# Peptides against a protein of PDB entry 6TME, part 193

Target 1, 324 residues: chain A of PDB entry 6TME
Amino acid sequence: NRLKRAYIALQAWKKAFYSDPFNTAANWVGPDVCSYKGVFCAPALDDPSVLVVAGIDLNHADIAGYLPPELGLLTDVALFHVNSNRFCGVIPKSLSKLTLMYEFDVSNNRFVGPFPTVALSWPSLKFLDIRYNDFEGKLPPEIFDKDLDAIFLNNNRFESTIPETIGKSTASVVTFAHNKFSGCIPKTIGQMKNLNEIVFIGNNLSGCLPNEIGSLNNVTVFDASSNGFVGSLPSTLSGLANVEQMDFSYNKFTGFVTDNICKLPKLSNFTFSYNFFNGEAQSCVPGSSQEKQFDDTSNCLQNRPNQKSAKECLPVVSRPVDCS
Target 2, 324 residues: chain A of PDB entry 6TME as posed
Amino acid sequence: NRLKRAYIALQAWKKAFYSDPFNTAANWVGPDVCSYKGVFCAPALDDPSVLVVAGIDLNHADIFGYLPPELGLLTDVALFHVNSNRFCGVIPKSLSKLTLMYEFDVSNNRFVGPFPTVALSWPSLKFLDIRYNDFEGKLPPEIFDKDLDAIFLNNNRFESTIPETIGKSTASVVTFAHNKFSGCIPKTIGQMKNLNEIVFIGNNLSGCLPNEIGSLNNVTVFDASSNGFVGSLPSTLSGLANVEQMDFSYNKFTGFVTDNICKLPKLSNFTFSYNFFNGEAQSCVPGSSQEKQFDDTSNCLQNRPNQKSAKECLPVVSRPVDCS

## One batch from the design tools (peptide; made by RFdiffusion4, then SolubleMPNN)

Design b2_p20_7_s2 (from b2_p20_7, 8 letters changed)
Fold by OpenDDE base, seed 3:
Structure b2_p20_7_s2 (fold): chain B 324 residues (1-324), chain A 20 residues (1-20)
Amino acid sequence: as target 1 above (324 residues)
Amino acid sequence: SFMEKLEQLVRELKEKSAAS
């Protein structure tokens, strides 16, 4: 019965293929779905004597098509990996029936529409990768209530603010890069207990960096480059004891870059170029360390090469934003 | 491999279910 439902689903999906350049679905014929290329069977969790479709791997198949609603019949699927295809349309709401979903990777496709809220219905979801699509609109705050290990949202069309619920996330890796997020980074960010890597690159984020960033003791990568951040760097950044890669480039930061930041014990790369910093500690100067790389290009620093003109600096430096 | 990952996941889920 379960394999019959899987057959119906997979045949409906095959019919939804517009192009299959590698003939991936060429063997998708007949009732033996467990022999289908990219289809993986396992004993059912509730009945080990029953074989079910437990995984789909169509990564890098360059398939053009859409996800039909009949995929909701694949109720035993725990791993769904279909990255690097040309699937279009929306993620079917019928996938809510896949209650065992553990990893969902639809990255590098042509999906459109709002955030796929069906992903929020999966109680056991640990990995969500929807990057490199055309998803748009607001990020639902409930995404961070999920016990996810990783959240990949980068390279989409998401708008609005980052939800304050971000502090509830247990994810080790979160990417917001290359979207249209706006507003401030929520102060609740400091509550992300398991965070190792967070990337905000290339959004419309603004305001001051919250002091609570300094509470992220396990962060190894923090990238806030290519935004509209203002004010001074928080002094609490000295608390980032494990940060290795830090990037604040291409913002509107002002003030002084301190020793406490540049002397972070595990810091290997710190980029703060293309801002309006008017001073830096000696420990922040490029070439001051063999173990650390710094970039101070295009700031308002005195006696440094490749800085902004006084004409460009004066209007910004003379009116510093107070973040206190 | 994907299959190995799937097998590992199934084992983990079974263990979790047995422990609950």
Scores: peptide ipSAE 0.330, ipTM 0.868, DockQ to the pose 0.064
Fold by OpenDDE base, seed 4:
Structure b2_p20_7_s2 (fold): chain B 324 residues (1-324), chain A 20 residues (1-20)
Amino acid sequence: as target 1 above (324 residues)
Amino acid sequence: SFMEKLEQLVRELKEKSAAS
C-alpha cells in the first residue's frame, strides 16, 4: 500500500542522515509514518478513505545527509520543504514519480550538480526554491515554460545566459542573484506578465538593458546591481508605474539619469551608485525628496560629493555605449 | 502553518479534479 511505500522511503531517508542535531527523526520508527515528525498525511485525492503522505516539512532541522532514490516512493507528496538543512548530493531523478509536487523547497542546503531537471517533470509545480545551494551549469530553458508562481535560483553556481524563454514565465518572483549568469538580459523579459520582483544581483550580466523592461507594469522590485551592464538606462523605464525598489548600482552605466525615472510614482528607493553616469536630473539628487531615497555615489556627476575622479570617468564617459 | 497550507492545497486539488 501507499503507506508501506512511504515507510520504505522514510526509513531509507533516515538511514541517509549523517547528523540529526535536533533528533527530528527520533520518532521515525514503526509503520505509522503519519506520526513521524515532519511527515504530514492527508486523504488521497483518488481515494479519500486512504491516508497518504502528502507533505514533508523538515525546515530548519539542520540535518546532514542526502536524498536517497527511495524518496521516489513518496508518490503522494505535494509539499516538500526541507530548507535550512545540510543535505548534500543531487536531487534524485526518482522524484519524477512525485507527480503531485506543488511546492519544492530545498533551499539553504548543500546540493550540487546541474539544475535538478526532475523539477521539470512535475506538471503541477507552482513553487520552486533551490536557492542557497551549489547547483551549477546552465539553467534549462524549460523552467520558464512551467506555470510557476515563484522561482528562487539565487546563491548558486548557475552559469551561461538567461534563457530567452524567461518571457514565458508566469512567476511573480524570480531571483537570479549571486550566480554566474552572463550575457544580456533577454528582450523577452518584457513579456513576463505577472512579474512583481526580479533580482539579478551579483552576476556577470552585461550589455545594454533591454527597452522591454519598461513593459513590466507590475514590477515592484527590480534589482540589477553588481553586474557589467553598459550604456544608458532605457527611457522606457518611465513605464515602471509600480516600481518601488530599483537598484542599478555597481555596473558600468553611462549617460543621464532622467527625471522620468526618478519621478516614478511608486519609487521609494533608487540606487544608481557606482556607475559612470555623467548627469542626473534634480529629482534624482539624494535629499531632493522626502518620500524617495536616492544614492548617486561614485558616478561621474558634476558638483556632487563622492564621485569618481576625472581620470576614472573620462575614458568611459567619452566613449559611451550606444544602446539604440 | 504547514498543515494549513497542505489542507488548503488538498482542497484545491480536489476541486480541480472535480472540475476536470
Scores: peptide ipSAE 0.349, ipTM 0.876, DockQ to the pose 0.064
Fold by OpenDDE base, seed 1:
Structure b2_p20_7_s2 (fold): chain B 324 residues (1-324), chain A 20 residues (1-20)
Amino acid sequence: as target 1 above (324 residues)
Amino acid sequence: SFMEKLEQLVRELKEKSAAS
């Protein structure tokens, strides 16, 4: 009996709660699991006459606890949303039995350990949100082999390089922000055919930006701020026909910011402050456009306010990085 | 709503299964 298994799982989970400040699980009593707060039932796919637990929504419940292995008994769950809680520990491997998993949101919790590789076992997964946790280690390359619509990894402790498999991703939104990723952005990034938003904020990324970024024709948000990128901005960025928000601030970029970037047709905000740019086109000057916002603060620009001193600029500008 | 999303997903999965 599927509901009996669900009952076992949910009761085990209730026992795994250390704190339930909103008494979310107060009604988690008895065999009628479909009446449980945050538990959603639907007809089974294989037998419409059978009711199964198909979804969990415990978002914003502020529950402290852990995910017990008995959750693997919830084999019919397709939507698992438990964000904004205080769940700790690791994602149990037993969740591999949830073969219908479509959306998995455990964001804004206290999960630890390596990337939850159990997520890779779900053949139908489309949405993965593990942001705002304490996941650590390297990102498995296989994450980008999955047909995901969104991948939220930001605000964790992930390290190492971004896998080259990123180019295989079909995701429209990918966030790497506020981790410890290092190395270069892979050249394969230009192969992300469905990418709309990508965020690299606040990592240890370095090297030159790959020219292949310019192939991201559908990207609307590109944020690479607060990293260690060097060299000039690729001229191929002129290919970002749909970019609206672009941020390269707080890096070590040098060279000239060109018209072909600042005149991008959909560009609304372009921030390139806190770098070592030594020139900019007139179209890049803050206030030059009513439709576009620019920030050129703290560069090595001549005749602009709020720039770095010659003492700060000279050592960097005089040693340009060749990205060719 | 979550319920609406779930219902939609279930419908889609059923349709996909039936088409297979």
Scores: peptide ipSAE 0.356, ipTM 0.877, DockQ to the pose 0.064
Fold by OpenDDE base, seed 2:
Structure b2_p20_7_s2 (fold): chain B 324 residues (1-324), chain A 20 residues (1-20)
Amino acid sequence: as target 1 above (324 residues)
Amino acid sequence: SFMEKLEQLVRELKEKSAAS
């Protein structure tokens, strides 16, 4: 009986709670698991006469505990939302049995260990949110082979380079922000045809920006701030026909910020502060447009306020990185 | 709501299963 298996799983999970401040699991008593708070039942796909646990929603419950292996008995679950809790430990490998998994949200918890590779085993997964945890190590390249609509990885402890397989992603939103990613952005990034928003904020990324970024025709948000990027901005950025928000602040960029970038048709905010740019077009000057907001603070620009000293600029500007 | 999303998902999955 599927509900009996669900009962075993849910009782094991309740036992794995260290703290339940809102008494969310107070009614998790008895065999009627479909009455449990945060447990949602639906007719089984293979037999509509059978009721199964199809969804879990424990969002914002502030529950402290861990995910026991018995959760693998919830084989009919398609939606698993447990964000904004205090769950710790690792994502159990037994969840590989949840072959109907469609949305998996474990964001804003205390999960640790490597990337939860069990997520890669789910054939129908469309939404993956693991942000605001303590996941560490390398990002598996296979994540971008999944037909995901969104990939939220931000605010973790991921290290190493961004996989070149990123170009295979069909996701509209991808966040890498506030990790420990290093190396260059892969040139394959330009192949992300459905990309609307990508965020690299606060990593250890370096090197030159790939020219292929200019191929991201659907991108509305591109944030590469707070990294170690060098060289000039690619001229191909003029191809970002739909970009609204662009941030390159807090890097080591040099060279000239061109009209072709600052005159992008949908650009509303462009921040390139805290770099080593030595020139900008008139269209890039803050206050030059009512429709566009620019920030050129703390560069090496002539006749602009709040710039770096000549002493700070000269060593960097005199040795421009060739990105060719 | 979560329930509405679940109901929609179940419908979509049933349709896909029937089409396959």
Scores: peptide ipSAE 0.127, ipTM 0.773, DockQ to the pose 0.064

Design b2_p20_7_s3 (from b2_p20_7, 10 letters changed)
Fold by OpenDDE base, seed 5:
Structure b2_p20_7_s3 (fold): chain B 324 residues (1-324), chain A 20 residues (1-20)
Amino acid sequence: as target 1 above (324 residues)
Amino acid sequence: SFDDKLEELVKKLKEEAKKS
């Protein structure tokens, strides 16, 4: 019965294919769904004597089509990997029936619509990758209430603010890059106890960086480049004991880049170019270290090459933003 | 491989199910 349901689902999906360049579904014929290319079966959790469809791997199949609601019949699927295809439309709400979902990767497709809230219904979800799609609208705060290891949201059309619930996240990697997020980074960010990598590149984020960023003791990558951040860098950034890659370029930061930041023990690359910094410590100067790479291009620094003109700097530097 | 990963996951899930 379970395999019969799977057959119905998979045949409906095959019918929903507009193009299958690699003939991935060519062998999707007959009731033996476990022999289908990209379909993986395993003994059911509730009955080891019953074989069920437990995984889908259609990565890099370049399939054009959509996800039909019949996919909700694949109730035993725990791994769903369909990245690098040309699937369009929305993620079916019927996938809420896939209560064993553990990893969901639909990255690099043509999905549209709001955040797929069906992902929030999966109690055991650990990995969510929806990057490189056309998802839009607000990010549900509840996403960070889930016990996810990784959250990939980059290269979409998400708008609005980053939820304050971000501090509840146990994810080691979170990407917001190349969306349309706005507002400030929530102060609760410092509560992300397992965070290793966070990327905000290319959004419309603004305001001052919260001091609480300095509490991210395990972060190795922090990229906030290409936004609208203002004010000085928080002095608490000296607490980033494990940061290796840090990028604040293409913002509106002002003030002085301190030794305490540039001398971070694990810092390998620190880019703060294309801002309005009016001073930097000697330790921040490009070429000052063999172990660290710095970029101070296009700031308001004196006696440094490739800086902004006085005309560009004066209006901003003379009106520093107070982040206190 | 995906198959190996699936096998490991199924094993893990079975163990967790026994505990619940």
Scores: peptide ipSAE 0.255, ipTM 0.844, DockQ to the pose 0.063
Fold by OpenDDE base, seed 4:
Structure b2_p20_7_s3 (fold): chain B 324 residues (1-324), chain A 20 residues (1-20)
Amino acid sequence: as target 1 above (324 residues)
Amino acid sequence: SFDDKLEELVKKLKEEAKKS
C-alpha cells in the first residue's frame, strides 16, 4: 500500500524533526497522510483509482531536523518543496526511488556535503533549487546534461571549475553566485540555447570572458560581478540583443568600453565599476541616457569622477591581458 | 498555489504518459 509506505516515511520524518516552531507536523497523526499539513495527494499516474502522496510543501516552516532515509518510500512524490527550513545533514540517497521527481526545492536550509547526486537520478527533473545551503565540492558535469528549466546553485560552497557541459544545459535560469567556483567561464556557454538569466556573482572565476557569450541571444540578465576576470570585454557582446541587466563590476577588466555594448537595444542597467577600464564611449557615460543606467566608478577613465589613482591604474593598464 | 501547481503537473504527466 502506497499510503502505508507514505505513512512510514512521514512518521520517520516527524521523528527527525528537532524543532517545529509552527507545529506544522502537529496533525501528522494517524494513517490519513493526505490530511497532513504540507502533504498533498493526487491520483496515481499508473492507477487513477489509487490516491498517493504526490507533493510535499513545507516551505517556510522553519523546521529543524534532517531528511531520514525513509523518505525514499515517498515514491510518488513529484514536487518536493522544503524551502526555508533548518534541515541539516545530507540529501538521502534513498530519494533515488522518487522517480517522478519534477521539482526539488531544498533551498535555504543547512544541508551539507557534496552535490546531491541523487538529483541526477531523477529522469523527469525540471527544477532544481539547492541554493542557500552548505553544499561543497565539485559540481558534477552531468547536472547540465539534464533537461532542467532552472538550476539554482548560489550561496553554497561549491568549488573547482564550471563544467564544460554547461553548454548542454537547456535551463533558462542558472545561478552560480556566491560559491567558490574558479577558472574560466567555459566557451561552451554560448551553446545555452534557452538561457535568459545567468549569475556568476561572487566567485573566484578568472581569465578572459569567452567570445561565445555574445551568442546568448535570449539572455536578459548577465551578471559576472565580483570575480577575477581580466582582459577586455569581448566585442561579441554586441550580440546580446535582449540583455537588460549586465554587471561586470569588481573584476580586473581593462580596455575600452565600446558603443556597441552600451547601445545594446534592451540594455537598462550596465555596471562596469571597480575595474581597470581606461576608456569608455560617450554612450557609456553615466547620465548620457535617460533610459539606461551606467556605473563607471573606480576605473582608470580620464576626466571622470571617482576613478582609481594613476598609481593604481598604471601597472595594470600598461600590461593589458590579450584575450585573443 | 502549490495545490494548483500539483494539479497542473499531474495533468501534464498524464498527458505525457499517454504520448509515450
Scores: peptide ipSAE 0.172, ipTM 0.807, DockQ to the pose 0.064
Fold by OpenDDE base, seed 1:
Structure b2_p20_7_s3 (fold): chain B 324 residues (1-324), chain A 20 residues (1-20)
Amino acid sequence: as target 1 above (324 residues)
Amino acid sequence: SFDDKLEELVKKLKEEAKKS
C-alpha cells in the first residue's frame, strides 16, 4: 500500500525533527497521511483509482531536523518544497526512488556536503532550487544535460570551474551567485537557447568574457559583478537585444565602454562601476538618458566624478589584457 | 502524454499548497 509506505516515511521524518516551532507536524498522527499539514495527495498517475502522496510543502516552517532515508518511500512525490527551514545534513540517496520528482526546493536550509547528485537521477525534474545552503565542491557537468527550467545554486560553497556543458542547458534562469566558482565563463554559454536570467555575482571568476555572450538574444538579466574578469567588454554584447539589467561592476575590466552596448534597446540598468575602464561613450554617461540608469563610478574615466586615482589606474590601464 | 499529466499534477499541487 502506497499510503502505508508514505505513513512510514512521514513518521520517520517527524522523528527526525529537532524543533517544530509552529507545530507543523502536530497533526501528523495516524494512517490518514493525506490530512497531514503540508502533505498533499492526488490520484496516482499510473492508477487514478489509487490515492498517493504527490506533494510535500513545508515552506517557511522553520523546522530543524534532517531528511531521513525513509523519505525514499515517498515514491509518488512530484513536488517537494521545504524551503526556509533549518534542515541539516545531506540529501538522502534514497530519494532516487522518487522518479516523479518535478520540483525540488530545499532552499534556505542548512544542508551540507557535495552537490546532491540524487537530483540528477530524476528524469522529469524541471525545477531545482538548492540556494542558500552549504553545499560544496564541484558542480557536476550533468546538471546542464537535464531539461531544467530553473537552476538556483546561489549562496552555497560551490567551487571549481563552471562546466562547459552549460551550453546544453534549457533553463531560463540560472544562478551561480555567491559561491566560489573560478575560471572563465565557458564559450558554450552562447548556446543556451532559453536563457533569460543568469547571475554570476560574487564568485572568483576570471579571464575575458566570451564573445559568445552576445548570442544570448533572450537574456533580460546578465549580472557578472564582483568577480575578477579582465579585458574589454566584448563588442558582441550589442547582440543582447532583450537585456534589461546588466551589471559588470567590481571587476578588472579595461578599455572603452561603447555606444553599441549602452544603446541596447531594452537596457534599463547598466552598472559598470568599480573597474578600470578608461573611456565611455556619451550614451553611457549617467544622466544621459531618462530611461536608462548608468553607473560609471570608480573607473579610470577622464572628466568624470568619483574615479580612481592615476596611481591606481596607470598600472592596469597601461597593460591591457588582450582577449583575442 | 505522461509529461503533460505530470505537469498538470504539479500545477494542481502548487495551487493547493498556495491555498493552504
Scores: peptide ipSAE 0.691, ipTM 0.969, DockQ to the pose 0.952
Fold by OpenDDE base, seed 3:
Structure b2_p20_7_s3 (fold): chain B 324 residues (1-324), chain A 20 residues (1-20)
Amino acid sequence: as target 1 above (324 residues)
Amino acid sequence: SFDDKLEELVKKLKEEAKKS
C-alpha cells in the first residue's frame, strides 16, 4: 500500500517534468519504485518487513518542472535532496504529510513565492537548504524555534527584518547572504549558543552592530559585509575567542579599529575595507603579521595606501554615529 | 554517499524508537 502511494506520487512527478536532459526518470516505469533512479527505499520504521520510499536524491539532474501535490503521498521520506535543478513554482502544502522529514534541500532551483511554511510543520527537521531560489517576503519568526543544525537562506528575495527569535536558534550555520533583509541585527543574536558560522553578506541591514555579538564564543566565521551598518565596531568583539574569518567590508563603519579586535587569538582573516574608519591599531595593518591577513583598503586612514579622498571622508567622519 | 547517509539515519531513528 505504501509503495503504491509512492508509485502514484512519482508518476505524477514524472508528468510534471518539462525537461529531463539526463533522462533521469527514463527508468521510472512500473510499480517497482525502489528501482527508480534517485529513489531510495528502506525498511519502514513501524514495520521492518515493509519497504518504503525513504529518500529522494535528484541532485544535479538539471530537471525542469514543478513539484505536484501528489508528492504528499511520499509519507515515509526523511531525506529530500533535489538541488541544482530547474524546478519552479511553490513548495506544495501537501508535503506537511511527510512527518519524518529530516533533511530538505531544494537549493539552486527556480522556486518562487513566500517562505515555504510547510517546512515549519516537520517536527524532526534538522537541515533546511532553500538557497539560490526566488523565495520572497518575510522570514517567519518560527523558523528559529526549530531544532535545526543548519539554515541556508542565501541568494533569495527575502525582505523585512531578521526576527528577534534568532537567539533561540540552535543552528551551527546560518546564512542570510544576498537577500533584501533590512533593519538591525537583533540583540538576541548573542544567545545563539551553538553558532559557528553566520553570514549576512549583501543585504540592506543597517544600524549599529549589537554588543551581544561578542557573546558568540563558538563563532569561527562572521561575515557582515556589503550592508549599511554604521557606527564603531563594538568593543565586545574582543570576546570572539574562536573567530577565524571576519568581514565587515563595504559598510559605513566609522571610528578606530582596535588592537583588541585585531589580536583575537584565532583570527586568520579580517577584512574591514570600504568603510570610513579613521584609525587602526598597528596590529591591524596589512603585512604586520605573518599569521593574519588584513585588508584596510578604501577607508579614511592616514598614511595608508588606497584610501578614500578627504572629500569623501569628511562628511561622514565629522558626523560619527553614537551607538551607545 | 546518499545511500550510506540514509542507512545511518534509518538506523538512528530505529534505535530512538526502541528507547521511547
Scores: peptide ipSAE 0.192, ipTM 0.812, DockQ to the pose 0.064

